# Peptides against a protein of PDB entry 5OK6: the designs that were tried, part 139

Target 1, 215 residues: chain A of PDB entry 5OK6
Amino acid sequence: ELPGLDSQWRQIENGESGRERPLRAGESWFLVEKHWYKQWEAYVQGGDQDSSTFPGCINNATLFQDEINWRLKEGLVEGEDYVLLPAAAWHYLVSWYGLEHGQPPIERKVIELPNIQKVEVYPVELLLVRHNDLGKSHTVQFSHTDSIGLVLRTARERFLVEPQEDTRLWAKNSEGSLDRLYDTHITVLDAALETGQLIIMETRKKDGTWPSAQL

## One batch from the design tools (peptide; made by RFdiffusion4, then SolubleMPNN)

Design b2_p24_4_s1 (from b2_p24_4, 8 letters changed)
Fold by OpenDDE base, seed 1:
Structure b2_p24_4_s1 (fold): chain B 215 residues (1-215), chain A 24 residues (1-24)
Amino acid sequence: as target 1 above (215 residues)
Amino acid sequence: SIPAVAKPDADAETRAFVEALKAS
């Protein structure tokens, strides 16, 4: 049963788990399409539960670029295209109104950046490859706050690299050259890695030489 | 820019590696 309209408004907008609550690192937030949300606002503010302004089920279709991988469109803007809700508020709305059939929730994490917390709507998608087999790519999402060390470990795992094998990363830059990722302690953000960027894992040869050093 | 300053020798290796990758 839907709660009273005033209760809905208070819970979603002004509650302890409302839209305006402080961001906390690691928390899940959810995107809601702006027009739906505005219709919901109008509905609950109208005071008539039987109003023609009833928003129906949540439909984020306009936020997706595809219905296969459910990737977000690029360039979406908070407050214009979508609103962000904390998990509790999202779950309330879904429980009250439902979510469009077959449509996944758009869950994102709060990340801690230097001097700011934000919901990371667009994680970095990196294209991981081996130096000797560029045809076998793995697209993997990383947070901007993830370390290069995590990228390396992830690449090793995806390529089934044995623990005793030594590996290092190269990033293809905008000029088409490769930059070596020497420092594994810096973040994806610090390394200025971008979505769609090619990351090449080089594996050390059994003779102890690097492929790149022999060229 | 990646904060890790590539050593000059690493730049040579990088160039060779890039060339090899382009050829592959």
Scores: peptide ipSAE 0.213, ipTM 0.635, DockQ to the pose 0.111
Fold by OpenDDE base, seed 2:
Structure b2_p24_4_s1 (fold): chain B 215 residues (1-215), chain A 24 residues (1-24)
Amino acid sequence: as target 1 above (215 residues)
Amino acid sequence: SIPAVAKPDADAETRAFVEALKAS
């Protein structure tokens, strides 16, 4: 059963637990398509539950680029294309109105950047490859706040590298050159890694030499 | 039978990697 309109408004817009609550690193937030949200606002502000302004089920279809991988469209803007809701508020709306059949929730994490918390709507998608099989990429998502060390560990896991094997990363830059990721403690953001960027995992040879050193 | 795209020779791919490094 739908709660009263005033109750809905308070639950979703309440500054303590609603849309206006402070961001906290590691929390999950959800995207809601702006037009649906505005329709909901109009409905609950209208004071008539039987009004023609009923928003129906949540439908984020316009936010997706594809319905296969459920990738977001590029260049979406908060407040224009979507509204961000904390998990509690999202779950209330889904409980009250439902979500369009087959459509996944758009869950994102709050990340800590220098001097600001932000919902990371667009995590970095890296193309992981091995130095000896450049044509076989694995796309993996990372936070901008993830370390290069995590990227390396993830690559090792994805390629089933044995613990005794030594590995290192190279990033292919836009100019086509390869930059070695020496510092594994810096973040993806600090390393200026971007979505679609090729990251090459080099594996040390059994003779103790690196493939790249055979120049 | 779709011809099995011969796995590029690991040595050839390694050379491509090294060449990309040299172009850097």
Scores: peptide ipSAE 0.303, ipTM 0.756, DockQ to the pose 0.077
Fold by OpenDDE base, seed 5:
Structure b2_p24_4_s1 (fold): chain B 215 residues (1-215), chain A 24 residues (1-24)
Amino acid sequence: as target 1 above (215 residues)
Amino acid sequence: SIPAVAKPDADAETRAFVEALKAS
């Protein structure tokens, strides 16, 4: 059942459990297309339930670059293209108005950055390759807060590296050079890794030498 | 399963990796 307009406003916009609530690391938040949300605001603030300002079902179509993989368009801006709602508020709006048929929810996680909590709308997509097969990439998403150690473990798993094989990572930088990722305890953010960046997993030879040591 | 590349192809790709490192 659709609640009264004032009740809807209080449920979604409040500072404790709604849109204005503090971000907490690990929580799920959802994107809502900005025009729909503004239409909803106008509807509930208008005070007339029969108003022509009724927003209809949530439609995030303009936020997606494709309807196959449901990837977001690049360069979307909070407050201009979308608003962020906590899980509870999102589920209320979906229950009241519905979500456009076939569209998945746009769920994102709150991450802890050095000085701020942020909803990570764009996780980092890395291109993982082996040193001996540079043409076969595996695209894998990582949080900016994930460790280089996790990237390495993920690469080992994707490439079916045996536990006894030693591996290490290189990142191709913007200048086209390869930087060694020595510290596996730093984050993807600390390493300044970016979406589309090539990450090369080097595997140690059976003779105990590294392929890169032939320089 | 990632198909195992033939040893000659793997050696060529390894050389490409090493050359990329030299250009660094």
Scores: peptide ipSAE 0.256, ipTM 0.726, DockQ to the pose 0.099
Fold by OpenDDE base, seed 3:
Structure b2_p24_4_s1 (fold): chain B 215 residues (1-215), chain A 24 residues (1-24)
Amino acid sequence: as target 1 above (215 residues)
Amino acid sequence: SIPAVAKPDADAETRAFVEALKAS
């Protein structure tokens, strides 16, 4: 049974636990399509549970560019295309109204940037390849706050690199040249890595030489 | 039968990598 309209409003819009609650790094937030959310607001503010303003099930279809990988459309804007809800509020709405059949929740993480916390709606998708198999990429998502060291570890894991094998990363820049990612302690953001960027993992040869040293 | 794309010769791919580095 749906809670009373005032109760719904208080639970979702409560400044301590609802939509307006402070962001905390590592927490999960969820996207809700803006028109649905506005319809819900109108419904609960109208005071009539039997009104024609009933929002129906949550449908985020307009936020997705595809229903295969459930990728978000590019350029979505908070407050225009979607609202962000903390996990508790999202789960309440889903429990009350349901989610469109087959649609996954759009879960995103709060990240901490030097001066701000934000929900990372668009993580960085990197194309990981090996230096000796450039045509075979693995797409992996990373946070902007993830270290280059994590990218390297992830690449090693995906390519089943043995612990004793030395590896290092190169990024293909927009000019088509390769930049060495020397500092593994900087973030993806600091390294200015972008979605769709090719990241090449170079593996040291058994003779102790690097493939790139053949230059 | 989709021809199995012959794994490019690892050496050839390595050369391509090296050439990309030279262009840097």
Scores: peptide ipSAE 0.278, ipTM 0.746, DockQ to the pose 0.079

Design b2_p24_4_s2 (from b2_p24_4 with T1S L2I E5V Q12E A14T E16A)
Fold by OpenDDE base, seed 2:
Formats: sequence, C-alpha cells, structure tokens
Structure b2_p24_4_s2 (fold): chain B 215 residues (1-215), chain A 24 residues (1-24)
Amino acid sequence: as target 1 above (215 residues)
Amino acid sequence: SIPAVAKPDADEETKAFVEQLKAS
C-alpha cells in the first residue's frame, strides 16, 4: 500500500535517510532517472493520490547504454539525467512503485576524495591481462580510491596466481607505451588509470628473472 | 572450416609484450 503523499515526500526528501542527507564514504546510493523522479515529485506535491500524475514503476531505461551488461551511458549528469538517493529512500520508492521488469538497480558507492565525498557513478573498468596472454582480458571494476595493490591482488586472484609467484603491473598509456606501476600504495586515481585501460600483470620467471628484463 | 587461428603461444605473447615495452 502506498503511504500518504506527504509521508512519501518527507521520507524521500526531508527524512534522515532522504536525498539531502550527508554523504558517507562506503555507503550505497542509487540512481533514479530524472523524469521519473520529477513525475513522482509532481504526484506527491499535487496532494491527490488519484491524480493522472502517478509516476508508475521506476524506469531507468534512458540511463543505460545497453540492456545486456546494464552499463550506464557516458556523460550522465546529476540533477539533469538522474537523482541520487540513499539506499533507504531507494528501497522505499521501489517498494511503493516497483522497478521496471528486468532492470537492475543502479547502485553506486560514496567515495572519499581529498576534500570531498561523492557518489562514484563511474567506477574505473580496467582490462586485466597477463604478459604472456595479452589477448585474454578480464574486465574488472575498481574505485578511483582503490589502491594499485588491490588491482594487483585482484589480477592475481583472477589469474589464479600462486602466493609464492611474484607479480607486478604495467599500464598501457594513451601513447601506447607501457608504464610500470611501481608504487602499489597509490590509488587508481593517483595513477591516472582510466576506463578501458589495459593493465598487464607480469609474472616473475622461475629463474628469478622478469620477462620484461630481456629487453 | 575457417582454420582456428592458433592462439599465439606464451612465448609469442611474451615477445609482443616485450616489443611494446621497447616501443615505450
């Protein structure tokens, strides 16, 4: 059953779990398509539950690039294309109106940057490969705040590298050159890694030499 | 039957990696 319109408005906009609540690092927020949200605002502000302004189910179709991988379109802008809701507010709206059949929720994390919290709408998708199998990529998402050490650990896990095997990373830059990721303590952001970038995991040989040292 | 392009062996792939490093 739908709550009263004033209760909906207060819960989503003005509540402790509302849209205007402070961002906290690690929390989940959800994208809602702007036109649907505006229709909902008009509905609940109209004061008539029987009005023709009923928003229907949440439909985020316009935010997706594809319905196979459910990737977001590039260049979406908060406040123009979508609104961000805290998990509680999102779950309320879904419980009240439903979500379009087959659409996944668009969940994103709050990240902490040096002076600001933001919802990371576009995490970095890296193409992980081995130095000896460059044609076989694993696409993995990382936060801009994730360390290069995490990227390396994730690559090791994906490629089933044994704990005793030494590995290191190289990034293919925009010029097509390979830059070694020496510092594993810096972030993906600090390393200026971008979506679609090729990351090569080099594994040390049994003789203790690196494949790249044969240059 | 289109011949299955044999996956480059690990040595050929390693060579390609090394060649990319040399071009850097």
Scores: peptide ipSAE 0.323, ipTM 0.764, DockQ to the pose 0.079
Fold by OpenDDE base, seed 3:
Structure b2_p24_4_s2 (fold): chain B 215 residues (1-215), chain A 24 residues (1-24)
Amino acid sequence: as target 1 above (215 residues)
Amino acid sequence: SIPAVAKPDADEETKAFVEQLKAS
């Protein structure tokens, strides 16, 4: 049974777990398609539960680029294309109205940037490759706040690198040159890594030489 | 039968990596 319209409004907009609550790093927030959300607002503000303004199930189809990988479209704007809801509010709406069959929730994390908390709608998608198999990429998502050390560990895990094998990263820049990622303590943001960027994991040879030292 | 594109030899791929480094 749906809660009363005023109760729905208070839980989603004005509650301690509502849309306007402060962002906290590490929390999950969810995207809701803007037109659906506006239809819901109109429904609950109209005061008639039997009205023609009933929003139906949550349908985020317009936010997705594809229904295979459920990637978001590029360039979506908060307040124009979607609204952000905290996990509790999202779960209430899904419980009341349902989610379109087969659609995954669009879950995103709050990240801490130097002076602001932000919901990271677009994590960085890096193309991980090995120095000896450049044609075999693995796309992996990282937060802008993730360290280069995490990127390296993830690459090692993905490529099944043994613990005793030494590895290092190179980033292919926009000019097509390779920049070595020396500092593993800086973030993906600090390293200015971008979505679609090629990251090459170099593995040290058994003789103790690096493949790149053949220069 | 589409010929199995022979995986480039790991040595050839390593050469391509080294060549990209030389262009840097």
Scores: peptide ipSAE 0.320, ipTM 0.765, DockQ to the pose 0.077
Fold by OpenDDE base, seed 5:
Structure b2_p24_4_s2 (fold): chain B 215 residues (1-215), chain A 24 residues (1-24)
Amino acid sequence: as target 1 above (215 residues)
Amino acid sequence: SIPAVAKPDADEETKAFVEQLKAS
C-alpha cells in the first residue's frame, strides 16, 4: 500500500536517510532514471493521490545500453540522466511502485577517493589475458580503489593458476607499449588503468625464467 | 565448416608478447 504523499517525500528526500544523506564508503546506492524520479516528485508534491501524475513502476530502460547484459550507457550524468538513492530509499520506492518487469536494480557502491566520497557508477573493466594466449580475454570489473594485487589474484583465479606458479602483470598503454605493474599495493586508479585496457598476466617458466626475459 | 581458427601455438603467442615488449 502506498503511504501518504508527504510521508513518501520525507522518506525519500530527507537529508538524514534519503537522497540528500551524506555518502558513506562501502554503502550501496541505486540509480533511478531522472524522468521517472521527476514524475514521482511531481506526484507527491501535488498532494492528490488520485492525480494523473502517478509515476507508475520504476523504469530504468533508458539507462541501459542493452537488456541482455544490463550494461549502463556510457556518459550518463547524475542529476541529468539519473538520481542516486541510498538503499533504504530505493527499497521504499520499489515496494511502493514496483520495478519494471525483468529489469535489475542498478546498484553501485560508494568508494573513498582522496578527499571525496563518490558513488562508483562506472567501475573499470579490464581485459585480462595470458602472455601465451593473448587472443583469449576475460573481461573483469574492478573498482578504481581496488589494488593491483587484487587484479593479479583475480587473473590467477580466472586462469586457474596454481598457487606455486609465479605471475606478474603488464598493462598495455595507450601508445601500445607494455608497462610492468611492479607495485601491487597501488590502486587501479593510481596505476591509471582504464576500461578496455589489456592486462597481460605473465607466468614464470618451469626453468625459473620469465618469458619476457628472453629479449 | 567454420574454419577452425587455428589457435595460435602458445609459443607463437609468447613470441608476440615478447615482440610487443621489444617495441616498447
Scores: peptide ipSAE 0.314, ipTM 0.763, DockQ to the pose 0.080
Fold by OpenDDE base, seed 1:
Structure b2_p24_4_s2 (fold): chain B 215 residues (1-215), chain A 24 residues (1-24)
Amino acid sequence: as target 1 above (215 residues)
Amino acid sequence: SIPAVAKPDADEETKAFVEQLKAS
């Protein structure tokens, strides 16, 4: 059963679970398609539960570029295309109205950037490859706040690199040259890594030489 | 910006590696 319209408004807009609540690093937030949300606002503000303004199930279809991988469209703008809700508010709306059948929730994390907290709507998708097998990529998602060290560890895990094997990363830049990621303590953001960027893991040879140093 | 601590040797390794990638 739907709660009273005023109760819905208070819980989602002005409550402890309200959309205007402070962001906290590591919290999950959810995207809601803007038109649906505006329809919901109109419904709950109208004061008539039986009104023709009933929003129906949450439908985020317009936010997805495909229904296979459920990737977001590029260039979506907060307040124009979607609203962000904290997890509790999202779960209330889903409980009250449902989510369109087969659509996954669009969950995103709050990240801590220098001097600001932000919901990371677009994390970085990197193409991980080995230096000797560029045709076998692993697409892996990273936060902008993840370290290059995490990227390296993730690459090692994906390629089943033995603990005793030494590895390093190279990023292919927009000019098609390779930039070595020397500092593993900097973030993906600090390294200016972008979605779709090729990251090459070089594995040290058993003779102690690097493949790149033998050319 | 990646701190280009471009040691001269790193630039040569990078060039060699890029050449290898172009040849692959």
Scores: peptide ipSAE 0.269, ipTM 0.662, DockQ to the pose 0.112

Design b2_p24_4_s3 (from b2_p24_4, 8 letters changed)
Fold by OpenDDE base, seed 4:
Structure b2_p24_4_s3 (fold): chain B 215 residues (1-215), chain A 24 residues (1-24)
Amino acid sequence: as target 1 above (215 residues)
Amino acid sequence: SIPAKAKADADAETKEFVQQLLAS
């Protein structure tokens, strides 16, 4: 059963887990399509439960670029295209109105950037490859706050690299050259890695030489 | 400590290699 309209408004907008609550690193937030959310606001503010302003089920279809991978469209803007809700508020709305059939929730994490918390709507998608087989890629999402060390570990795991094998990363830069990711303690953000960027994992040879050092 | 210059030279050779690898 739907709660009273004033109760809905209070729970979603003004509650301890409402839209305006402080961001906390590691918490889940959810995107809601802006038009639907505005329709919901109009409905609950109208005071008439039987009004023609009933929002129906949550439908984020316009936020997706595809219905296969459920990737977000590029360039979506908070407050224009979507609103962000804390997990509790999202789950309330889904329980009250439902979510469009087959559509996944758009869950995102709060990340800690230098001097700011932000919901990371667009994590960095890296194209991971091995130096000896550029045709076999793994696309993996990383937070801007993830370390290059995590990217390296993830690449090792995806390519089933044995623990005794030594590996290092290269990033293809905008000039088409390769930059070695020497510092594994810096973040994806600090390394200025971008979505769609090619990351090459080089594996050390059994002779102790690097493939790249022999040319 | 391998001199910073020897590291830079090794890094340059490495960049050329991978450029060749990406151009092939």
Scores: peptide ipSAE 0.086, ipTM 0.615, DockQ to the pose 0.099
Fold by OpenDDE base, seed 2:
Structure b2_p24_4_s3 (fold): chain B 215 residues (1-215), chain A 24 residues (1-24)
Amino acid sequence: as target 1 above (215 residues)
Amino acid sequence: SIPAKAKADADAETKEFVQQLLAS
């Protein structure tokens, strides 16, 4: 059953628990397509629950570039294309109106950047490969705030690297050069890693030499 | 499309370069 319109508005727009609540690192937020959200605003502000302004099910179709992998379109702008809601508010709207059949929720995390929290709408998708088999990639999503050490650990796990094997990362630059990721404590952001970038895991040889050191 | 082919060719050249670079 739908709550009263004023109750819906207060619950979703309440500055303590709703849309205007402070961002907290690690929290989940959800994208709602702007047109649907504006229709909902008009409905609940109209004061008539029998109004022709009823928004129907949440439909985020316009935010997706594909319905196979459910990737977001590039260049979406908060407040123009979508609204961000905290998990509680999202779950209320889904409970009240439903979500369009087959569409996944667009869940994103709040990240901590220097002096600012933001919802990371576009995490970094990296192409992980081994130095000796560039044809087999693992696409893995990382936060900009994730360490290079996490990228390395993830690559080791995906490629089933034994604990005793020593490994290091290289990033392919846009110019085709390779930069070694020496510092594993810096973030993906600090390393300027981008979506679609090739990250090469080099494994140390049994003789203690690195493949790249013979160049 | 020309862009898709150019990307595939550039990706192939890079793979070859990186393979040469790291398989040595």
Scores: peptide ipSAE 0.030, ipTM 0.549, DockQ to the pose 0.064
Fold by OpenDDE base, seed 1:
Order: C-alpha cells, then sequence, then structure tokens
Structure b2_p24_4_s3 (fold): chain B 215 residues (1-215), chain A 24 residues (1-24)
C-alpha cells in the first residue's frame, strides 16, 4: 500500500532517509532517472493519489548504455540525468512504485576523498593482463580510493597466481609507454589510473629474475 | 649503489619488454 503523499515527500526529501542527508563513506546510494523523480515529486506535491501524474514504476532505462551488462552511459550528470538517493529512500520508492521488470538497481558507494565525501558513480574499470599472455584480459572494477595493492592482489587472484610467486604491476600510459606501479600503498586516484587502462602483471621467474631484466 | 642501478636497469628492460609486447 502506498503511504500518504505528504509522508512520501517527507520520507524521501526531509526524513532520516532523505535525499539531502549527509554522505557517509561506504554507504550505498542509488541512481534514479531524473524525469521519473520529477514526475514523482509532481505526484506527491499534487495532493491527489488518484492523479494522472502517478509516476508508475521506476524506470532507469535511459541511464543504461546496454541491457546486457547494465553499464551506465558516460557523461551522466547529477541533477540533470539522475538523482542520488540513500539506500533507505531507494528501497522505499521501490517498495511503493516498483522497479521496471528485469532492470537492476544502480547502486553506488560513497567514497572518502581528501576533502569531500562523494558518491562514486563511475568507478575505474581496469584491464588486467599478464606480461606473457596479453590476449587473456580480466576487466575489473575498482574504486578510485582502492590501493594499488588491492589491484595487485585482485590480479593475482584472477590469474590464479600462487602465494609464493612474486608479482608487480605496470600501467600503460597515454603515450603507449609503461609506468611501473612501485608504490602499492597509493590509490587508483593517486596513480591516475583511468577506465579502460591496461594494467600488466609481471610475474617473477623461478630463477629469481624478472622477465624485464633479461632484455 | 649497485642495487639501485640494477633496479633501474631492470625497470628499463621491463619497460622495453612490455613496450615490445604491446607493439606486437
Amino acid sequence: as target 1 above (215 residues)
Amino acid sequence: SIPAKAKADADAETKEFVQQLLAS
């Protein structure tokens, strides 16, 4: 059953689950397509539950570039294309109106940047490869706040690298050269890694030499 | 130091190796 229109407005805009509530690192927020949200605002502000302004189920179809991987379109802008809602507010709206059949929620995390909390709408997708088999890539999503150490561990896991094997990372830069990721304590952001960037995991040879050191 | 030079040489060789791999 739908709650009263005033109750909906208060809960989503001004409640403990309100849209304008403070961001907290690690929390989940959800994208809602802007036109749907504006239709909902008009409906609940109209004061008539039987109004022709009823928004129907949440439909974020216009935010997706594909219905296979459910990736977001590039260049979406908060307040223009979508609204961000905290998890509680999102779940209320879904419970009241439903979500379009088969469409996944667009969940994103709040990250802590040096000066601000932000909902990370676009995490970094890295192409992980081994130095000896560039044809076998693993695309993996990382936060800008994830460490290079996490990228390395993830690469080791994806390539089933044995714990005793020593590995290091290289990033292909915009010039087509390789930059070694020496510091594993810096973030993906600090390393200026970008979506679609090739990350090469080099594995140390059994003789204790790096493949690199034999050229 | 020899270790620092060996590291720099190894890093240069890696860069060249992977550049060759990426150019292939």
Scores: peptide ipSAE 0.082, ipTM 0.616, DockQ to the pose 0.121; fails the geometry check
Fold by OpenDDE base, seed 3:
Structure b2_p24_4_s3 (fold): chain B 215 residues (1-215), chain A 24 residues (1-24)
Amino acid sequence: as target 1 above (215 residues)
Amino acid sequence: SIPAKAKADADAETKEFVQQLLAS
């Protein structure tokens, strides 16, 4: 059952727990398509539950690039294309209005950057490969705040690298050359890694030599 | 502790090898 319009407004727009609440690192927020959200605002502000302004189910279809992988379109702008809601507010709206059939929620995490918290709408998607089989990639998403050490651990896990095997990462740069990711404590952001970038995991040989040293 | 220089040289050789792999 839909709560009263004033109650809906207070739950979603409450500055302590609603849309305007402070961002906290690691929390989940959800994208809502802007026109739907504006229609909902008009409905609850109109004071008539039977009004023609009823928003219907949440439909984020215009935010998706495709309905197969449910990837977001590039270049979406907060406040123009979508509104961000904290998990509690999102779940209220979904409970009241529903979500379009078969459409997944657009969940994103709050990340801590040196001077700001933000919802990371676009995490970095890296192409992980092994030095000896460049044709077999694993596409994996990382936060800009994730360490290169996490990228390395993830690559090791995806390629089933044994704990005793030594591994290191290389990034293919825009010039087509390789940059070694020496510091595993820096972030994906600090390393300037970008979506679609090829990351090569080199595994040390049993003889203790690196494949790359065999030139 | 492998001397920092020997690590740098090994890392340079690695860079060249993987560059060859990526150029192929």
Scores: peptide ipSAE 0.083, ipTM 0.620, DockQ to the pose 0.107; fails the geometry check

